Peptides against a protein of PDB entry 4Z63. Designs and how they scored, part 190

Target 1, 334 residues: chain A of PDB entry 4Z63
Amino acid sequence: LCLGMNDLTGNIPEDLFHLKRLNLLGIQENRLSGSLSREIRNLSSLVRLDVSWNLFSGEIPDVFDELPQLKFFLGQTNGFIGGIPKSLANSPSLNLLNLRNNSLSGRLMLNCTAMIALNSLDLGTNRFNGRLPENLPDCKRLKNVNLARNTFHGQVPESFKNFESLSYFSLSNSSLANISSALGILQHCKNLTTLVLTLNFHGEALPDDSSLHFEKLKVLVVANCRLTGSMPRWLSSSNELQLLDLSWNRLTGAIPSWIGDFKALFYLDLSNNSFTGEIPKSLTKLESLTSRNISVNEPSPDFPFFMKRNESARALQYNQIFGFPPTIELGHNN

## One batch from the design tools (peptide; made by RFdiffusion4, then SolubleMPNN)

Design b2_p21_3_s1 (from b2_p21_3, 14 letters changed)
Fold by OpenDDE base, seed 4:
Parts: sequence; structure tokens; C-alpha cells
Structure b2_p21_3_s1 (fold): chain B 334 residues (1-334), chain A 21 residues (1-21)
Amino acid sequence: as target 1 above (334 residues)
Amino acid sequence: SREARREEAFRRLEGENLIFR
């Protein structure tokens, strides 16, 4: 049953919960309000539940133990409060959980040992606090993780060295500290291709440790951290780099010539730093900008990016990084 | 309107995975 993209108001009719054979319920992009009914437990055949972009409030009902076939739960952009219900945090069937842009709070707790099928987690823009969950790497299929805009104080857990399934990771604007430790840990994530760390590590030094290596890194965004230091030499070994944003930091020194050796680099933003010297001639040899052979079919994060043209402008949402225009931005340097 | 709600939601999300230009 798909009733999305209407102007439906009120709550879900109780009689809808008698549909025992229902596999898909999509009621997204309406004006549905009140609590999400506990009676969703009666939809025992449910595989996909999309209640996103509504006005739901209250706690998410703890009934997911009665939904053994549920693979997809989409609840982004609601007014949900409280934590992740225990039955949801223990769901062995769930592949995707999206609860972005709610008012969920407390410590983030997932029983990753039980969540054997979880491959995508989006909890961005909530009120989670405390530390990052150390057991997140125990979610052995977890590939996509957005935890941006929560209040996860402290450092990236050491256990994330074992996060082999991790491919796309955003921790932007989450009050994180110790970038040296974070990069030292995350370099061990062999499948990591996208890393977003914007608005963390305020005023720290960007490490220039030549022992750091991100083999599969395609997208690195570490903007607006007030980071000091220079262009990190370890980044030159990330041969698959496609997007680099280090804008709005306090980086100094020259832009190195190896920046033009990245065959797939199509978006470079080093603006609003303190770089000096000449623009490397090697930037004119970027193959991605000359041949227009940007592979549009590459896997991307499930979480969107937002781009602002200026501080007062509305952000544009980009669901795919390949939607970004080919860019070299070196403005507002010395 | 639906559009106005989307705009408000996007405004709230601007701090998430933001690329500054």
C-alpha cells in the first residue's frame, strides 16, 4: 500500500493494521501526526515501512520483534523522541534503518551482534549524546553509516580498526576530538571510500604522518575544522581520490604538485585556507577534468550531501556526489 | 505546503554533510 506524497492528515486508521498480508506500507510525505501506533505489530508480513516526511511524534513503538520480515524502516524527518526501541536495536531482519532528522536522544545503543543483516544506518541530525558505540563494528554487514549532527563527544573508538564492512561514513558536526587518533583508526577500514568529518576537531593539527594510508579513499571532506598544518603527504597515496574538500581551515604551505596526479579527482576545494606559493601546473593535467570520463555508475553513500553557494544561500541537496559540478576552488588563500 | 515543509527540513539539515562554496 503506497499513499505517499499526499496531504493526508491525522493518524493511520486502525483498520489498516488488519492487513496481515501487507508487505509494503508507504505513507511518506504526508501530514500524518500523533504517535506511530503500536498496532503496526499486527502487520506481521511487513517487509518495508516508510513513514518518512510526516509529523509523527512520541516514541517509536517497541514492536519490531513482531515484524520478523521487516528489512526497511524509513522514518526520517519526523518528530520521534526517545531512543531506538530495544526490539528495533535487536532486529535480525533489518537491512536499512533511516531515522535521520528526528529528536531521538540518549546514548546510541544497537545490538550489532543481533543485527546480522544491517547494511545501512542513517541517524543523522538527532539528539544522541555520549560516546560513539564501540560495538558498531560488530554489525558485520554495515556499509553505510551516517551519524552526522549528533553530540558524540570524545574520540573515534579503537574498535573501529575492525570495521571492515564500513564503506561510507559521516561524522560531520558531531563534537568529535582528536583527528590524529580518528585517522589512525579509520585507515584500517579497508573498504572505506567516503569519509566526512566536517565541523569537528576544532583547531587541531591535521596529521602529516607518512605511515597513514587510505587505500580505497574516494571522497574526503574535512571542512571547517580550523585545522592547522599543511597538505598531508599521506593523502598522495590515495590513488582513487575523486573529491577532496579541506576548505575553511587554517592550512598553510604550498599546494603540492602531486595533487594533479589523481586521475579521478574532479572536485577539489582548498578555499579559505592560508596556502601560499604558486598554483601547481599539474592541476591542468587532471584527467577527469579533461576527458569528462566521470563514471556516473559508481556506488555512492546513501546519505545526501548539501552544498551552499554562500552563507546566506539555501543549501542544495545532492544525493550523488557525481551530481557535483567539476570544480577547482582555491579562492581566499594567501 | 509540502514544499515549505521540505524547505524547513532542508534548512535544519544544512549542518549535515555540508559542502561550503
Scores: peptide ipSAE 0.385, ipTM 0.911, DockQ to the pose 0.804; fails the geometry check
Fold by OpenDDE base, seed 1:
Structure b2_p21_3_s1 (fold): chain B 334 residues (1-334), chain A 21 residues (1-21)
Amino acid sequence: as target 1 above (334 residues)
Amino acid sequence: SREARREEAFRRLEGENLIFR
């Protein structure tokens, strides 16, 4: 049953929960309000539930133990409060959980040992507090993780060295500290291709440690951190780099010539730093900017990116990294 | 409107995965 993208109001009719054979319920992008009914438990055949982009409020009902076939729960852009219900945090069937842009609070707790099928988690823009969950790497299939815009004080857990499934990770604007530790840990994530750390580590030094290595890194975004230091030499070994944003920091020194050696680099923003010297000639030879045949069909994060021209400008949403225009921004340097 | 709600939601998403230009 797909009723998305209408102007439906009120609550879900109770009789809808009598549909025992229903595999898909999509009611996204409506004006549905009130609490999400606990009677969802009656939809025992449910595989996909999409209630996103509504006006739901209250706590998410703790009924997911009665939904043994549920693979996809999409609840983003609602007014949900409280925590993740215990039954949801223990769901062995769930592949994707998206609760982005709600008012969920407390400590983030997932029983990753039980959540054996979880591959995508989006909890961005909530009110989770405390530390990052140390057991997140126990979600052995978890590939895509957005935890941006929460209040995760402290450091990236040491346990994330074992986060082998992790491919796409955003911790942007989450009050994180110790970038040296974070990078030192996350370099062990052998499948990590996208790392977003914007608006963290305020005023710290970007480590220039040649022992750091991100072999499969395609996207690195560490903007607006007021980071000091220079262009990190360790980044030169990330041969698959496609997007680099280090804008709005306090980085100094020369832009190194190796920045133009990235064959797949199509988006570079080093603007609003304190770089000096000449623009490397190698940047004029970036193959990705000279050749039209960039494979646009590469896997991307499930979480969107937002581009703003300025603080007052409307953000443009990009669901695909390759949706960004080919860009070299070196403005507002010395 | 749906568009206005989307715009409001996007404004609320300020600071999440932002690329500043």
Scores: peptide ipSAE 0.389, ipTM 0.912, DockQ to the pose 0.768; fails the geometry check
Fold by OpenDDE base, seed 2:
Structure b2_p21_3_s1 (fold): chain B 334 residues (1-334), chain A 21 residues (1-21)
Amino acid sequence: as target 1 above (334 residues)
Amino acid sequence: SREARREEAFRRLEGENLIFR
């Protein structure tokens, strides 16, 4: 049953919850309000529930133990409060959880040992506080994680060294500290291809430890952190790098010639730093800028990127990294 | 309107995964 993208108001009619054979309920992009009914528990055959882009409020009902076939729960852009209900945090069937842009609060707690099928988690733009959950690596299939714009104080947990399933990770604007520790831990994530750390680590030094190595790193975004130091030498070993944004930091020294050796690098932003010296000639020979055939069909994060051209401009949403235009930005350096 | 709500939500989301030039 798909009733999305209408102007439906009020609550979900109770009679709808009598549909015991219903596999898909999509009521997204309406004006539905009030609490999400606990009677969703009656939809025992439900595989996909999309209630996103509504005006739902209150706590998410703790009835997910009665939904044994639920794989997809989309609740983004509502007014949900409280935490993730226990039955949802223990769901063995759930593949994707999207609760982005709500008012969820407290400590983020998931029973990852029970959530054996979870592969995508989007909890961006909530009010979660405390530390990052140390047991996230126990979610053995968890590939895509967006935790941006929460208040996760402190450091990346040491346990994230064992986060082998992690491929796409955003912690942007989450009040994180100790970039040296964070990179030292996350380098052990063997499948990590996308790392977004923008608006963290305020005024820290970007580590230049040659022992750091990100083998499969394609996308690195560490913008607007006021980071000091120079272009990190360890990054030169990330041969698959496609997108690098280190803009709006306090980085100094020369732009190294190895930056032009990245065959797949199509987006480079080093603007608004304090780099000096000459522009490397190797940048003029980037294959990705000269060849027309960028393969658009590579896997991408489930979370979008937002590009602002200036402080007054509206951000542009990019759902795919390959949607970014080929770019070299070196402006506003000293 | 739906558009106004989308725009408001979008403005709230602009703080995620920012690439700022």
Scores: peptide ipSAE 0.371, ipTM 0.905, DockQ to the pose 0.889; fails the geometry check
Fold by OpenDDE base, seed 5:
Structure b2_p21_3_s1 (fold): chain B 334 residues (1-334), chain A 21 residues (1-21)
Amino acid sequence: as target 1 above (334 residues)
Amino acid sequence: SREARREEAFRRLEGENLIFR
């Protein structure tokens, strides 16, 4: 049953919960309000539940133990409060959980040893606090993780060295500290292709440790951290780099010539730093900017990016990195 | 309107995964 993209108001009719054979319930993009009914437990055949983009409030009901076939739960852009219900945090069937842009609070707790099917987690823009959950790497299929815009004080856990499934990771604007430790840990994530760390590590030094290596890194965004240092030499070994944003930092020195050796680099933003010297001639030879065939069919994060053209402008949402225009931005340097 | 709600939601989300120009 798909009733999305209407102007429906009020609560879900109780009789809807008698549909025991229902596999898909989509009521997204409406004006549904009140609490999400506990009677969703009666939908024992449910595979997909989409209640996103509504006006739901209260706590998410703890009834997911009665939904053994549920693979997809989409609840983004609501007014949900409290934590992740215990039954949801222990769901062995759940593949995707999206609760972005709610008012969820407390410590983030997931029973990752039970969540054997979880591959995508989006909890961006909530009120989670405390530390990052150390057991997150125990979610053995977890590929896509957005934890942006929460208050995860402290450092990236050492356990994340074992986060082999991790491919797409955003921790932007989450009050993280110690970039050297974070990069030292995350380099062990052998499948990591997208890393977003914007608005963290305030005023720290970007490490220039040649022992750091991100083999599969395609997207690195570490903007607006007021980072000091120079262009990191370790980045030159990330041969698959497609997007680099180090804008709005305090980086100094020359832009190195190896920045033009990245065959797939189509988006480079080094603006609003303190770089000096000449623009490397190698940038004029970037194959991705000279050749028309950027392969659009590469895997992308499930979480969107937001691009602002200026501080006062409305951000544009990009669901795919390849939606970005090919860009070299070197403005506002010395 | 749906557009106004989208706009409000987008304003709330502008702090996620920002690529600054």
Scores: peptide ipSAE 0.369, ipTM 0.903, DockQ to the pose 0.844; fails the geometry check

Design b2_p21_3_s2 (from b2_p21_3, 13 letters changed)
Fold by OpenDDE base, seed 4:
Structure b2_p21_3_s2 (fold): chain B 334 residues (1-334), chain A 21 residues (1-21)
Amino acid sequence: as target 1 above (334 residues)
Amino acid sequence: SREKRLEEAFERLQDENVMYR
């Protein structure tokens, strides 16, 4: 049953919960309000539940143990409060959990040992606090993780060295500290292709440790951190780099010539730093910018990016990294 | 209105994984 993108108001009719054979319930993008009924437990055949973009409030009901086939739960952009219910945090069937843009709070706790099928987690823009959950790497299929815009004070857990499934990771604007530790840990994530760390590590030094290596890194965004230092040498070994944003930092020194050696680099933003010297001639030879017909059909993060032309401008949403126009931005340097 | 709520939500979301140009 798909009733999304209407102006439906009130709560879900009780009789809807009698639909024992229902596999998909999509009621997204409405004006549905009140608590999400615990009677969703009666939908024992449910595979996909989309209640996103509504006015639901209260706690998410702890009934997910009665939904053994549930693979997809989309609850983004509601008014949910409290934590993740125990049954949801222990769901062995769940592949995707999206609770982005709610008012969920407390410590983030997931029983990753039980969540054997979880591959995508989006908890961006909530009120989670405390430390990042150390057991996230125990979610053995967890590939996409958005934890941006929470209050995860402290450092990236040491356990994330073992986060082999991790491919796309955003911790943007989450009050993280110690970029050296974070990069030192995350370099061990062998499948990590996208890393977003914008608005963290305020005023720290970007490490230039040549021992750092991100083999499969395609997208690195570490903007607006007030980072000091220079262009890091370790980044030159990330031969698959497609997008680099280090804008709005306090980086100094020359832009190194190796920046033009990235064959797949189509988006470079080094603007609003303190770089000096000449623009590397190698940038004029970037293959990705000279070829008009690069069809890039590569997997992207499940979480969107937003681009603002200025601080007051409305952002454009980009659901795919390759939606960004080919760009070299070096403005507002010395 | 729905449009206003969507806009307000969008305004919050755009600061999640924001890039500046």
Scores: peptide ipSAE 0.475, ipTM 0.921, DockQ to the pose 0.776
Fold by OpenDDE base, seed 5:
Structure b2_p21_3_s2 (fold): chain B 334 residues (1-334), chain A 21 residues (1-21)
Amino acid sequence: as target 1 above (334 residues)
Amino acid sequence: SREKRLEEAFERLQDENVMYR
């Protein structure tokens, strides 16, 4: 049953919960309000539940133990409060959980040893506090993780060295500290292709440690951290780099010539830093900018990016990294 | 309106994974 993109108001009719053979319930993009009914438990055949972009409030009902086939739960852009209910945090069937842009609070807790099928987690823009969950790497299939815009104080847990499934990771704007430790840990994530750390590590030094290595790194975004230092030499070994944003920092020194050796680099933003010297001639030879054959079919993060022209401008939403125009931005380095 | 709610949500979300141009 798909009732999305309407102007439906009120609660879900109780009789809808009698549909025991229902595999898909999509009621997204409406004006549905009140609490999400516990009677969802009666939808025992449910594979996909989309309640996103509504006016739901209260706690998410703890009924997911009665939904053994549920693979997809989309609840983004609601008014949900409280934590992730225990049955949801222990769901063995769940592949995707999206609760972005809610009012969920407390410590983030997931029973990752039980969540054997979880591959995508989006909890961006919530009120989670405390530390990052140390057991998150126990979610052995977890590939996509958005935890951006929460209040995770402290450092990246050392356990994240074992986060082998992790491919796409955003911790942007989450009050994180110690970039040296974070990079030193996350370099061990062998499948990490996208790393977003914008608006963290305020005023720290970007490490220039040649021992750091991100083998599969394609996308690195560490903007607006007021980072000091220079272009990190360790980044030169990330041969698959496609997008680099280090804008709005306090980086100094020359832009190194090796920046033009990245065959796949189509987006470079080093703007609003303190770089000096000449623009490397190698940038004029970037194959990705000369050859229009950017393969559109590369895997992308499930979480969107937002591009602002300035801090006060309305952002443009990009659901795919390859939606970004080929860009070299070196402005405002005076 | 739906548009207003979408805008208000968008205004909150745009600071999640923001890139500056």
Scores: peptide ipSAE 0.467, ipTM 0.919, DockQ to the pose 0.814; fails the geometry check
Fold by OpenDDE base, seed 3:
Structure b2_p21_3_s2 (fold): chain B 334 residues (1-334), chain A 21 residues (1-21)
Amino acid sequence: as target 1 above (334 residues)
Amino acid sequence: SREKRLEEAFERLQDENVMYR
């Protein structure tokens, strides 16, 4: 049953919960309000539940143990409060959980040992607090993780060295500290291709440890951290780099010539730093900027990006990294 | 309106994975 993208108001009719053979319920992009009924438990054949972009409030009902076939739960952009229900946090069937842009709070707790099928987690823009869950790497299929815009004070857990499934990771704007530790840990994530750390580590030094290595890194975004230091030499070994944003930091020194050796680099933003010297001539030789054949069909994070012209400007949403225009931004340096 | 609600939601989200030009 797909009723999305209408102007439906009120609550879900109770009789809808009698549809025991229903595999898909999509009621997204409506004006549905009130609590999400616990009677969703009666939808025992449900594979996909999309309640996103509504006006739901209250706690998410703890009935997911009665939904053994549920693979997709999309609840983004509602007014949900409380935590992730225990039954949801223990769901062995769930592949994708999207609860972005809610008012969920408390400690983030998932039973990753039980969540054997979870591959995408989006909890961005919530009110989670405390530390990052140390057991997140136990979600052995978890590839896409957005935890941005929460209040995860402290450091990236050491256990994330074992996060082998992790490919796309955003922790942007989450009050994280110790970038040296974070990068030192996350370099062990051998499948990590996208790393977003914007608006963290305020005023810290960007590590220039040559022992750091991100083999498969394609996208690195560490903007607006007020980071000190220089262009990190370890980054030169990330031969697959496609997008680099280190803008709005306090980075100094020269832009190194090796920045032009990235054959796939189509987006470079080093603006609003304190770089000095000449623009490397190698930047004029970036093949990705000269060739029209940018591979448009590469895997991207499931979470969107937002491009602002300045801190006060309205953002443009980009659902795909390849939606970014080829860019070299070096403005507002010394 | 739906449009206003979508706009308000967008305004909240734009600082999640923000990039600057």
Scores: peptide ipSAE 0.476, ipTM 0.921, DockQ to the pose 0.863; fails the geometry check
Fold by OpenDDE base, seed 2:
Structure b2_p21_3_s2 (fold): chain B 334 residues (1-334), chain A 21 residues (1-21)
Amino acid sequence: as target 1 above (334 residues)
Amino acid sequence: SREKRLEEAFERLQDENVMYR
């Protein structure tokens, strides 16, 4: 049953919960309000539940143990409060959980050893606090993780060295500290292709440790951290790099010539730093900027990016990294 | 309105995975 993109108000009719054979319920983009009914437990055949973009409030009901076939739960952009209910945090069937842009709070707790099918987690823009969950790497199929815009004080857990399934990771704007530790840990994530760390590590030094290596890194965004230091030499070994944003930092020194050796680099933003010297001639030879047909239908993060021209400008939403125009931004340097 | 709610949500989300030009 798909009733999305209407102006439906009130609660879900109780009779809807009698549909025991219902596999898909989509009621997204309405004006549905109140608590999400516990009677969703009666939808025992439910595979997909989309309640996103509504006015739901209260706690998410703890009934997911009665939904053994549920693979997709989409609840983004509601007013949900509290934590992730225990039955949801223990769901062995769930593949995708999207609860972005809610008011969920407390410590983020997932029973990753039980969540054997979880491959995508979006909890961006919530009120989670405390530390990042140390057991997140125990979610052995978890590939896409958005935890951006929460208050995860402290450092990236040491356990994330074992996060082998991780491919797309955003921790942007999450009050993280110790960039050296974070990069030192995350370099061990062998499948990591996208790393977003914007608005963290305020005023720290970007490590220039030649021992750091991100073999599969395609997208690195570490903007607006007020980072000091120079262009990190370790990045030169990330031969698959497609997008680099280090804008709005305090990086100094020359832009190194090796920046032009990235064959797939189509987006480079080093603007609003303190770089000096000449623009490397190698940047004028970037193959990605000269070849017209980079229709790279590569897998992308499930979480969107927002591009602002300045801190006060309205952002443009990009659902795919490949939607970015080929760009070299070197403005506002010394 | 729906548009206003969408805009308010969008404004909040702009600081999630932000890139600056």
Scores: peptide ipSAE 0.469, ipTM 0.916, DockQ to the pose 0.882; fails the geometry check

